# Designs tried in a protein design run: peptides against a protein of PDB entry 6TME. Part 6

Target 1, 324 residues: chain A of PDB entry 6TME
Amino acid sequence: NRLKRAYIALQAWKKAFYSDPFNTAANWVGPDVCSYKGVFCAPALDDPSVLVVAGIDLNHADIAGYLPPELGLLTDVALFHVNSNRFCGVIPKSLSKLTLMYEFDVSNNRFVGPFPTVALSWPSLKFLDIRYNDFEGKLPPEIFDKDLDAIFLNNNRFESTIPETIGKSTASVVTFAHNKFSGCIPKTIGQMKNLNEIVFIGNNLSGCLPNEIGSLNNVTVFDASSNGFVGSLPSTLSGLANVEQMDFSYNKFTGFVTDNICKLPKLSNFTFSYNFFNGEAQSCVPGSSQEKQFDDTSNCLQNRPNQKSAKECLPVVSRPVDCS
Target 2, 324 residues: chain A of PDB entry 6TME as posed
Amino acid sequence: NRLKRAYIALQAWKKAFYSDPFNTAANWVGPDVCSYKGVFCAPALDDPSVLVVAGIDLNHADIFGYLPPELGLLTDVALFHVNSNRFCGVIPKSLSKLTLMYEFDVSNNRFVGPFPTVALSWPSLKFLDIRYNDFEGKLPPEIFDKDLDAIFLNNNRFESTIPETIGKSTASVVTFAHNKFSGCIPKTIGQMKNLNEIVFIGNNLSGCLPNEIGSLNNVTVFDASSNGFVGSLPSTLSGLANVEQMDFSYNKFTGFVTDNICKLPKLSNFTFSYNFFNGEAQSCVPGSSQEKQFDDTSNCLQNRPNQKSAKECLPVVSRPVDCS

## One batch from the design tools (peptide; aimed at target 1 E197 I201 Q245)

Design b1_p9_5_s4 (made by RFdiffusion4, then SolubleMPNN; from b1_p9_5, 5 letters changed)
Fold by OpenDDE base, seed 5:
Structure b1_p9_5_s4 (fold): chain B 324 residues (1-324), chain A 9 residues (1-9)
Amino acid sequence: as target 1 above (324 residues)
Amino acid sequence: MTAAEEEKS
């Protein structure tokens, strides 16, 4: 019965393929769905004597098509990996029936529409990868109420602010890069307990960096480059005891880059180029360390190469934003 | 592009 439903779903999906360059679904014939390429069966959790479709892996199949609503019949699927295809359309709401969903990877496709809120319906979801699509609109705050290990949102069309609920996230990796997020980074960011890597690259984020970033003791990668951030770097960044990669380039930061930041014990690469910093500690100077790489290019630093002109600097440096 | 951005499942 369960495999029969899976058969219906998979045949509907095959019918929804516009192109299958590698003939991935060529063997998707007959009732033995467990023999289908990219379909993985396992004993059902509720009855080990019953075989069910537990996983789909069509990664890198270059399949063009869409996800039909009949995929909701795959009620035993816990792993859904279909990255690097050419699937288009929206994520079917019928996938809400996949209550065992654990890993959902639809990255590097052509999906459109709002955030796939069906992902929020999966109680056991741990991995969400929707990057490299055309998802748009607001990020639902509820995404961070999920007990996710990783949240990949980069390279989409998401707009609006980053939800304050971000502080509730237990994810080790969160990517916001290359969207249209605006507003400030929420102060609640410092409440993220398990964060290792966070990437904000290439958004419309603005305002001052919250001091609470310094509470991210386990962060190894912090990239806030290519935004509209202003003010000085928070002194609390000295608390980033495990940061290895830090990038603040291509913003509107001002003030002095301190020793306390540049001497962070695990810091390997610190890029603060293309800002309006008017001073830096000697420890921040490129070439000052053999173990650390710095980039201070295109700031308002004196006696440094490749800096902005006085004409460019004076209007900004003379009017520093007070973040206090 | 950071390592996080390139991570694949």
Scores: peptide ipSAE 0.037, ipTM 0.781, DockQ to the pose 0.240; fails the geometry check
OpenDDE base, seeds 1, 2, 3, 4: peptide ipSAE 0.036, 0.035, 0.036, 0.036; ipTM 0.777, 0.781, 0.782, 0.777; seeds 1, 2, 3, 4 fail the geometry check

Design b1_p9_6 (made by RFdiffusion4)
Pose (drawn by RFdiffusion4):
Structure b1_p9_6 (pose): chain A 324 residues (1-324), chain P 9 residues (1-9)
Amino acid sequence: as target 2 above (324 residues)
Amino acid sequence: PTEAQLAKL
C-alpha cells in the first residue's frame, strides 16, 4: 500500500521532531497523508489515477530534528524544500531510493560532516542547495558530472581544491562563497556551458586568474573577491560580453585596469578595491560615469583618494608575479 | 538580487 509507506515515513519523521515552533506537524495524524501540512500530493507520473506524495515543503518552519532513514520510503518525492529549519546530523543514505529527486534544498540547517554524496545517486537531480550548513572536507569532483542547473555550496566548511571537473558542469549558477577552498581556479573553467553566475567570495584561492575565464561569454556575475589572487587581470576578460557584476576586491592583483574591461557593454558594477593596481584607464575611474559604478579604494593609484601608501606599494608593485 | 549580493548580507 503506497500511501501507507508515506504514512510510516512521515510518522517516523514526526517522532524525530524535538521542537516545532509553529506547530507545523500538528495535523500530521491519521492515514490521510495528503492533508498533512507541508506534504504535497499529485498524480503518479506513470498513472494519473494513482495518488502519490510528490513533494515536501517545510521552508521556514524552524524545526529541530533529524532526517530518519524511514524517509527513504517516500519514493515518489521529487521536491524537497526544508530551507531554514534546524535539521541536524547527516542526510540518510536511504534517500538514494528517492529516484525522482529533482530539487533538493537543505539550505540553512544544522547538517554536518562530509558532502552529502547520496545526492550523486539521483538521476534526475537539477537543483542542489546545501548552503549554510556545516558540511566540510573535500568536494566530490563527480558533482560537476551531474547535469545540475544550480549548485549552491556557499557558507559551509569545504576545503581543498576546486575540482578540475568544474568545466563539465552545465549549471547556470554555482556558488562557492565562504568556504575554505584553496589553490587555483582550474583552467577548465572556460568550458562551463550555460554559466551565468559564479561566486567565489571569501575563500583561500590564489594563483593568477586563468585567461580561460574570458570564454564565459554568457556570465552576468563573476565575483572572485576576498581571496588571495595575484598577477594582472587577464586581457581575455574583454570576452565577458554579458558581465554585469564583476568584483575582484580584496585580493593581491597588480598592474593596470584598462578600458578593455571598463568599457564592456553590460558591465554596470566593477569593484576592484583593496588590491595593488598601479594604473587605471580614465573610463575606469569612479564618479566618472553615470551608468557604470566603479570602486578603486586602497590600490596604488596616483591622484586618487584612499590609496595605499607609497611605502606599502613599492615592494609589491615592483615585484609583479610572472603568471607561469 | 544576485547570489553574490546575498552572500554579502

Design b1_p9_6_s1 (made by RFdiffusion4, then SolubleMPNN; from b1_p9_6, 5 letters changed)
Fold by OpenDDE base, seed 4:
Structure b1_p9_6_s1 (fold): chain B 324 residues (1-324), chain A 9 residues (1-9)
Amino acid sequence: as target 1 above (324 residues)
Amino acid sequence: MTAAEEEKL
């Protein structure tokens, strides 16, 4: 019975293909769905004597098409990997029936519409990759109430503020890069206990960096580049004991880049270029260390190369934003 | 692009 439902779903999906340049679905013929290319069967969790479709892998197939509602018949699928295709339209609400969904990768496609709220209905979801699509509107705050290991949102059309619920996330990796997020980074960010990598690149984020960033003891990558951040760097950034890659470039930061930041024990790369910093510690100077790379380009630093003119600096540096 | 932007599980 389950494999018959899977056959109906997979045949409906094959009909929803507009182009299959690698003939990936060429063998999608007949009732033996477990022989289909990119279809993986396993024993059912409730009955080991029953074979079910447990996974789909169509990564890098360059398939043009859409996801039909009949995919909701794949009720035993835990792994759904369809990245690097040309699938378009919306994620079907019928996928709410895939209650075993563990990994959902639809990245590098042509999906549109709001955040796929069907992902919130999956109780066991650990991996969510929706990057490199045309998803738009608000990020639902409930995404961070889920026990996810990874959340990839980058290269979309998401708007509004980052939800304050971010502090509840158990994810090790979260990407916001190349969206239209606005407002401040929530102070709750410091509560992200498992965070290793967070990327804010190329948004419309603004305000001061929250002091609570310094509580991210496990973070190895922190990139806040290409935003509208203002004020000084928080002194609490000295708490980032494991940070290796840190980027604050292309913002409106002011003040002094401190020795406590540039001497972080695992820091390998620190980029703070294209800001309005008016001083740096000697430990922050490019070439001051063999183990650490720094970029101080296009700031308001004295006696450094490639700095902004006094005409560009004075209006900003003379009006520091108080972040206290 | 950071490792986080490129990395996939």
Scores: peptide ipSAE 0.037, ipTM 0.775, DockQ to the pose 0.261
OpenDDE base, seeds 1, 2, 3, 5: peptide ipSAE 0.037, 0.034, 0.034, 0.036; ipTM 0.776, 0.770, 0.763, 0.778; seed 1 fails the geometry check

Design b1_p9_6_s2 (made by RFdiffusion4, then SolubleMPNN; from b1_p9_6, 6 letters changed)
Fold by OpenDDE base, seed 4:
Structure b1_p9_6_s2 (fold): chain B 324 residues (1-324), chain A 9 residues (1-9)
Amino acid sequence: as target 1 above (324 residues)
Amino acid sequence: MTVAEEERL
């Protein structure tokens, strides 16, 4: 019986709770698992006459505990949302049995260990949110081979390079922010056909921005701030016809910020502060437009306020990185 | 700039 297996799983999970401050699992008693708070049942896909546990929603429950291996008995779960709890440990490999997994949100928890490779085993996964945890190590390239709509990786301990497979991603939103990613942004980034928002904030990324970024015609948010990027901004950024929010602040960029970038038709905010830009077009000057906001603070610009000293600028500006 | 917090069910 599928509900009997679910009962075993849910009781094992309740036993794995160290703290339940809102008494979320208080009613997790007896065989009627479909009445459990945060447990949602639906007719099975293979047999509409059979009721199964199809979803878990324990978002914002502040539960402390771990995920026991018995959760692998929840074989009918398609939606698993345990956002904003205090679950610790690793994601059980037994979750590979949840072949219907569609949305997996374990964000804002205390999970540790490597990337939960069990997520790669789910053939129908569309939403993956593992942000605000302590996941570490390399990002598996295979994550971008999956037909995901959203990938949230930010605020973890991931390191190494961003996989070249990123170009295969069909995700509209991808976050890398606040990890330890290093190396260059792959040139394959331009192949992300559905990308709307991508965030690289606060990593150890370096090198030149690939020209292929300009191929991201549907991108509305592009944030590469707080990294180690060098060189000039690619001229191909003029191709970002739908970009609204763009941030290159806190890098080591040099060169001239052009009209072609600052006059992007949908651009609302463009922050390029805390770099080594030595020139900007008039259209890039803060206050030049009522429709656009710019920040040129702490560059090497002449006749602008709040710029770096000549002493700080000269060593960098005089040795521009050639990205060609 | 930040990506909006998203939750799905």
Scores: peptide ipSAE 0.088, ipTM 0.853, DockQ to the pose 0.225
OpenDDE base, seeds 1, 2, 3, 5: peptide ipSAE 0.077, 0.067, 0.067, 0.077; ipTM 0.847, 0.838, 0.835, 0.847

Design b1_p9_6_s3 (made by RFdiffusion4, then SolubleMPNN; from b1_p9_6, 5 letters changed)
Fold by OpenDDE base, seed 4:
Order: C-alpha cells, then sequence, then structure tokens
Structure b1_p9_6_s3 (fold): chain B 324 residues (1-324), chain A 9 residues (1-9)
C-alpha cells in the first residue's frame, strides 16, 4: 500500500523535527496522510484509481530537523519544496527511489556535505534549487548533462573549477554566486543555447573571459562581478543582442571599453567599476544616455571622477594580459 | 545583480 509507506515516511520525518514553531506537523496524525498540512495527494500515474503522495510543500515553515532515510518511501513524490527551513545534515541517498522527482527545492536551509549526487539519479528532474546552504567540494560535471530549466547553486561552499560540461546545459537560469569556484569560465559556455541569466558573483574565478560568451544570444543577465578576471573585455560581447544587465565590477580587467559593448541594443545597466580599464568610449560614460546606466568608478580612466591613483594603475596597466 | 539570485520561491 503506497499511502501506508507514505505514513511511515512522514511519521519518521515528524520524529526528525527538533522544532516546528508554526505547528506545521500538528495535524500529522493518523493514516490519512493526504490531510496532512503541506502534503499533496494525486492519482497515481500508473493507476488513476490509487491515491498517492505526489508533492510536499513545507516552504517557509522555519522547521528545525533533518531528512531521515525513510523519506525514500515517498516513491510517488514529484514535487519536494522545503525551502526556508532549518533542516540540517545531508540529503539522504534513499531519495534515489523518488524516480518521479521533477522539482527539488531545499534552498535556504543548513544542509552540509558534498553536492547531493542523488539529484543526478532523478531522470525527470527539471528544477534544482540548493542555494543558501553549506554544500561543499566539487560540482559534479554530470549536473549539466541533466535537462534542467534552472540550476541554483549560489551561497554555498562549492570549490574547484566550473565543469566544461556547462555548455550542455539547457537551463535558462544558472547561479554560481557566492561560492569558492576557481579557474577560468569554460569556452563551452557559448553552447548554452537556452541561457537567459548567469551569475558568477563573488567567486575566485580568474583568467580571461572566453570569446564564446558573445554567442549567448538569449542572455538578459550576465554578472561576473567580484572575481579575479584579467585582460580586456572580448570584442565578441557585441553579440549579446538581448543583454539588459551586465556586471564586470570588482575584477582586474584592463584595456578599453568599446562602443560596441556600450551600444548593445537592450543594455539598460552596465557596471564595470573597480577594474583597471584605461579608456572608455563616449557611449560608456555615465550620463551619456538616459536609457542606459553605466558605472565607471575606480578604474584607470583619464578625466573621470573617482578613479584609481597612477600608483595603483601603472603596475597593472603597463602589464596587460594577452587573452589571444 | 540577477533577479534569480535574490528571488526566493
Amino acid sequence: as target 1 above (324 residues)
Amino acid sequence: MSSAELEKL
């Protein structure tokens, strides 16, 4: 009996709660699991006459606890939303039995350990949100072989390089922000044909930006701020026909910011502050357009306010990194 | 800054 297995799982989970400040699980009593707050039942896909637990929504419940291995008995769950809680520990490997998993949101919790590789076992997964946790170590390259619509990884402890498999991703949104990623952005990034938003903020990324970024024709948001990027901006960035928000601030970029970048047709905000740019086109100057916002603060620009001193600029500007 | 980074479901 599927509902009997669900009852065992949900009662084990209730036992794993250390605090339930909103009494969310107060009604989690008796065999009628479909009446439980945050538990949603639907007809089974294989037998419409059988009712099964198809979804969990415990978002914003402030529950402290852990995910017990008995959750692997919820074999009919397709939606698992438990964001904005205080769940701790690791994601149970027993969740590999949830073969219908479609959306998995464990964001804004206290989860620890390596990337939850159990997410890679779900054949139908479309949405993965693990942001605002304490996940650590390497990102498995196989994450980008999944047919995901969104990948939220930001605000964790992930380290090492971004996998070259990123170019295989079909995701419209990918966030890497506020981790410990290092190395270069892979050249394969230009193959992300469905990408709308990509965020690299606040990592330890370095090297030159790959020219292949200019192939991201559908990107509306590109944020690479607060990293260690070097060299000039690729001339191929003129290919970003749909970019609205672009941020390269707080890097080590050098060279000239060109008209071809600042005149991008949908560009509304372009921040390139806190770099070592030694020139900009007139179209890049803050206040040059009413439709576009620019920030050129703390560069090596002549005749602009709030620039770095010659003492700070000369050692960097005189040694440009060749990105060719 | 990306909307997707800031938004909570």
Scores: peptide ipSAE 0.043, ipTM 0.755, DockQ to the pose 0.326
OpenDDE base, seeds 1, 2, 3, 5: peptide ipSAE 0.039, 0.037, 0.041, 0.043; ipTM 0.752, 0.748, 0.755, 0.758; seeds 3, 5 fail the geometry check

Design b1_p9_6_s4 (made by RFdiffusion4, then SolubleMPNN; from b1_p9_6, 6 letters changed)
Fold by OpenDDE base, seed 4:
Structure b1_p9_6_s4 (fold): chain B 324 residues (1-324), chain A 9 residues (1-9)
Amino acid sequence: as target 1 above (324 residues)
Amino acid sequence: ATAAEEEKK
């Protein structure tokens, strides 16, 4: 009996609540689990005459607690949305039994431990949101082998390098921001054929930007700010025909910011402040366009306001990194 | 920053 299993799971979960300030689980009493607040039932895919728990939505419930292993009994759940709570501990491995998992949102919680590898076991997963937690360690390469639409990893404690398998991702949105990722952006990034938004903000990424970034024809947002990138901006960035928001600020870039970048047809905002650029095209100058906003603050530009001193610039500008 | 990155918290 699927609903009986669901009852066991949900009662175990209620027992795992330390605090329920909005009394969300107050009506979680009795066998009629389909009446439970935040529990949604639907006809089973294999038998339309059978009602099953297909979704959980406890978003913004401010519930403190943990996810007990009995949640693995919710074998028909395809939607699991529990963001903006105070759930702690680890994601139970027993969730591997939820083979219909389609959207998994545990963002804005207090989860810890390594990447929840149970997410890799879900064959139909399309949406993964684990941002704003305390997940740590390396990102498993296999995450990008999955046919995901969105991957939110930002605001965690992930470290190590970004897997080269990123090029296999079909995701439209990927966030790495505010972690401790290190190393270079893989050259395979250019193979992300469906990518619209990618965010690397506030990591420990370094090296040269790969030329293959210019192959991201559908990207509308590219943010690589607050890292340790070096060298010149790739000339191939002229290929970003749909980029609207681009941010390279707070890095160690050098060289010249070219017309080919600043004249990108869809570019709305381009921030390249807090680097060591020693020249820019006229089209890159803030105020040069009404349709585009630029920020060139704190570079090594001549005849521009708010630039670094010669003392700060000379040691870096005189030793440009060759990315060739 | 993106809307997607900043939506939470």
Scores: peptide ipSAE 0.040, ipTM 0.780, DockQ to the pose 0.395
OpenDDE base, seeds 1, 2, 3, 5: peptide ipSAE 0.037, 0.036, 0.038, 0.036; ipTM 0.774, 0.777, 0.773, 0.766; seeds 3, 5 fail the geometry check

Design b1_p9_7 (made by RFdiffusion4)
Pose (drawn by RFdiffusion4):
Structure b1_p9_7 (pose): chain A 324 residues (1-324), chain P 9 residues (1-9)
Amino acid sequence: as target 2 above (324 residues)
Amino acid sequence: PSARETALS
């Protein structure tokens, strides 16, 4: 009995609810699971006459609990939204039985430990949001082999390198912000298809920017701020024909900012503050344009306000890194 | 809001 399996799974889950501030599971009684709050039923994909539990949505319920293995019984679920709860512990391996999983959002919870590799087992997965948890350790490179449209990893404790496989991703948005990733951005980044938005804010990345970034001609947001990148901006960045937001602030970049970048057509907000740039094109000057917003604070630029001192600048400015 | 705006928030 199909809905009985859903009943067992949801009752096993209610048992694990230690605190439910909004009494969200108050009506989770009896066998009519489709009437349970946050449970969403629909016709079976292969038979419109059969009723199935196809979605779970408890966004913003602030429920403290954990996900028991019995949730593996919800075999028809394709949508799972639990943003802003207090669900703790790990994602049960039994969730690999949810073979129709399409969008999985466990953002802003209390999950911990290694990357939830059960997500790699779902053949129809398109949206994976694990941001704002305590996941840590290495990132599974094979994540970028899945045909994910969206990958949100920001605000965890992930460590080590960006996988070389990143160029295989078909994702339109990828976030790595606020982890402890280290090393260089892989040269394969130029092979990412469909990429519109990529956020690296606040990691421990270094090395020079790969010239292959310039191949991302559909990118609208490129934010590499608050890392440790060195070298000059690659001249290939003129290929970012669609970039609208570009932020390289808080790095160790040196050299010139040219109009090759500052005159990009759709570029509206270009922040390169807190680096070691010693020259900039006139078109790159903040306050100079009514359409474009620039920020050059704390660089090594003559005749500009709030720059670094000459004392701090000369050692770094006179020793540029050979990107080789 | 964008993913970037969310990351900044």

Design b1_p9_7_s1 (made by RFdiffusion4, then SolubleMPNN; from b1_p9_7, 3 letters changed)
Fold by OpenDDE base, seed 2:
Structure b1_p9_7_s1 (fold): chain B 324 residues (1-324), chain A 9 residues (1-9)
Amino acid sequence: as target 1 above (324 residues)
Amino acid sequence: PSALELARS
């Protein structure tokens, strides 16, 4: 009976394919859905004598089509990997019936509409990848209430501010890059417990960096490049004991880049180019270390190459933003 | 490694 439901769902999905360049669904014929390419069966959790569809893997199939509501019949699916296709439309609300959903990867598709709130209904979700789509609107604050290991949101059309609930996230990796997020980074960011990598690249974020960033002891990658951040770098950044890659380039930062930042013990690459910094410690100078790589290009530094003109610097440097 | 390039599940 459960496999019959799966058959109905999968046949509906096949019908929703506009193009299948690799003939992935060519063998999607007959009731034996467990033999379907990209369909994986396993014993049901509630009855090991019953075989159910537990996973879908259609990654890199380049399939054009949409997700029909009948996919909600795949109630035993815990792994749904359909990245690098050309699926369009919205994520069906009927997927709320997939209560075992554990990993959901729809990245690199052509999905549109608001954040797929159906993902919030899955109690056991651990991995969410919706990057490289056309999702739009605000990010629901509830996303960070989920016990996710990874949250990939980059390369979409999300707008508004980053929810303050970010501090509740237990994710090791979070990407906001290449969206239209605005406002400040919430101070609650420092409450993230397991964060290793976070990227804010290419948004419309602004304001001062919160001091609480320095509490992110496990962060290895922190990239805030290509935004509208202002003020000085927080002195608390000296607390990033494990940061290896740090990028603040293409912002409007001012002030002095200190030794405490440039001498971070695990720091390998620190890019603070294309800002309005008016000073840097000797330890921050490119070429000063064999172990660290720095880029101070296009700032307001004295006696350094490739800096902004006095004309460009004066209006900004003379009116530093007080972040205190 | 970059978060943007991390492996998809």
Scores: peptide ipSAE 0.038, ipTM 0.763, DockQ to the pose 0.308
OpenDDE base, seeds 1, 3, 4, 5: peptide ipSAE 0.033, 0.032, 0.036, 0.035; ipTM 0.757, 0.761, 0.762, 0.766

Design b1_p9_7_s2 (made by RFdiffusion4, then SolubleMPNN; from b1_p9_7, 4 letters changed)
Fold by OpenDDE base, seed 5:
Structure b1_p9_7_s2 (fold): chain B 324 residues (1-324), chain A 9 residues (1-9)
Amino acid sequence: as target 1 above (324 residues)
Amino acid sequence: MSAYELSLS
């Protein structure tokens, strides 16, 4: 009895609630789990005459608690949305039994521990949102082997390098922002054929930007701000035919910002402030275009306002990093 | 003009 298993799971979960300020689980009483608030039933895929728990939506319930292992009994769940709660602990490995998992959103909680590798066990997973938690450690390379549409990792405690497997990702949106990722952006990034938006904000990434970024023809948002990148901007960035928002601010870039970048056809906002650029094309100057917004603040540019002092610039500009 | 929002939905 699939609904009986669901009942066991949901009652175990209710018991695992420390606080339910909106009384979301108040009606979680009795065997009729399909009537539970936030629980959604549908005909089973293997037998349309059987009703099963297919989805959980407890978004914004502000529930404090943890995810008990009994949740593994919810074997028919394809949608699991529990964002904006106060769930803590780890994601139970028993969730590996949820083989129909399609969308998994545990964002904005208090989950801890390593990357929830149980997510890797779900063959049909398309949406993974674990942002705004306290997940830590290495990002498993296998995450990018999955056919995900979106990967939200931002605002966690992930460390180490970005896996080379990133090039295998078919995701349109990937966020790494506000973690502790280090090392270089893998050259394989250029192989992300479906990428529209990628955000690296606020990590410890370093090195030169790979030339292969210019192969991201479909990217509309590229934000690499607040890292430790060095060298010149790759000339291949002229290949970003669809980029609208580009941010390289708060890095250690040097060199000249070229026309080929600033004249990108879809470019709306280009922020390269707080670097050590020592020159820019006229097309890059803020106010030079009505259609484009530029920010060249706090670089080493001559005859521009709000630039770094010569004292700050000289030691860096005089020793540019060669990325060749 | 669009920029991805890191905020929750």
Scores: peptide ipSAE 0.027, ipTM 0.709, DockQ to the pose 0.317
OpenDDE base, seeds 1, 2, 3, 4: peptide ipSAE 0.019, 0.025, 0.026, 0.023; ipTM 0.660, 0.699, 0.713, 0.694

Design b1_p9_7_s3 (made by RFdiffusion4, then SolubleMPNN; from b1_p9_7, 4 letters changed)
Fold by OpenDDE base, seed 2:
Structure b1_p9_7_s3 (fold): chain B 324 residues (1-324), chain A 9 residues (1-9)
Amino acid sequence: as target 1 above (324 residues)
Amino acid sequence: PSALELSRS
């Protein structure tokens, strides 16, 4: 019975394929769905004597098509990996019936519309990858109420502010990069537990960096480059005991880059180029360390190469933003 | 290195 439903779903999906360049679905014939390429069966959790479709893996199949509503019949699917295809349209609401969903990867496709709120309905979801699509609108605050290990949102069309609920996230990796997020980074960011990597690259974020960033003791990668951040770097950044890669380039930061930041014990790369910093500690100077790489290009530093002109610097440096 | 690379599986 369950496999019959799966057959209906998979045949509907095959019908929704516009192009299958690798003939991935060529063997999707007949009732034996467990033999289908990219379809994985396992004993049902509620009855080990029953075989069910537990996973889909069509990664890198370059399939063009859409996700039909009949996919909601795949009620036993826990792993759905269909990245690097050319699927278009929206994520079907019927996927709410997939209550065992554990990993959902639809990255690198052509999906459109708002955030797929159906993902919020999955109680056991641990991995969400929707990057490299055309999802738009605001990010639902509820996404960070989920017990996700990873949240990949980069390379979409998301707008609005980053939800304050970000502090509730227990994800080790969160990407916001290459969207249209605006506003400030929420102060609640410091409440994130288990965060290792966070990437804000290439958004419209602004304001001062919250001091609470310094509470992210486990972060190894912090990239806030290519935004509109202003003010000085928080002194609390000295608390980033495990940061290895840090990038604040292409912003509007001012002030002095301190020893406390540049001497972070695990810091390997620190890029603060293309800002309006008017001073840096000796430990921040490129070439000052064999263990660390720094880039101070295009700031307002004295006695350093490749800096902005006085004409460019004066209007900004003379009007420092007071973040506190 | 960043988490911008495509996912696993």
Scores: peptide ipSAE 0.087, ipTM 0.864, DockQ to the pose 0.289
OpenDDE base, seeds 1, 3, 4, 5: peptide ipSAE 0.066, 0.072, 0.073, 0.079; ipTM 0.839, 0.855, 0.851, 0.859

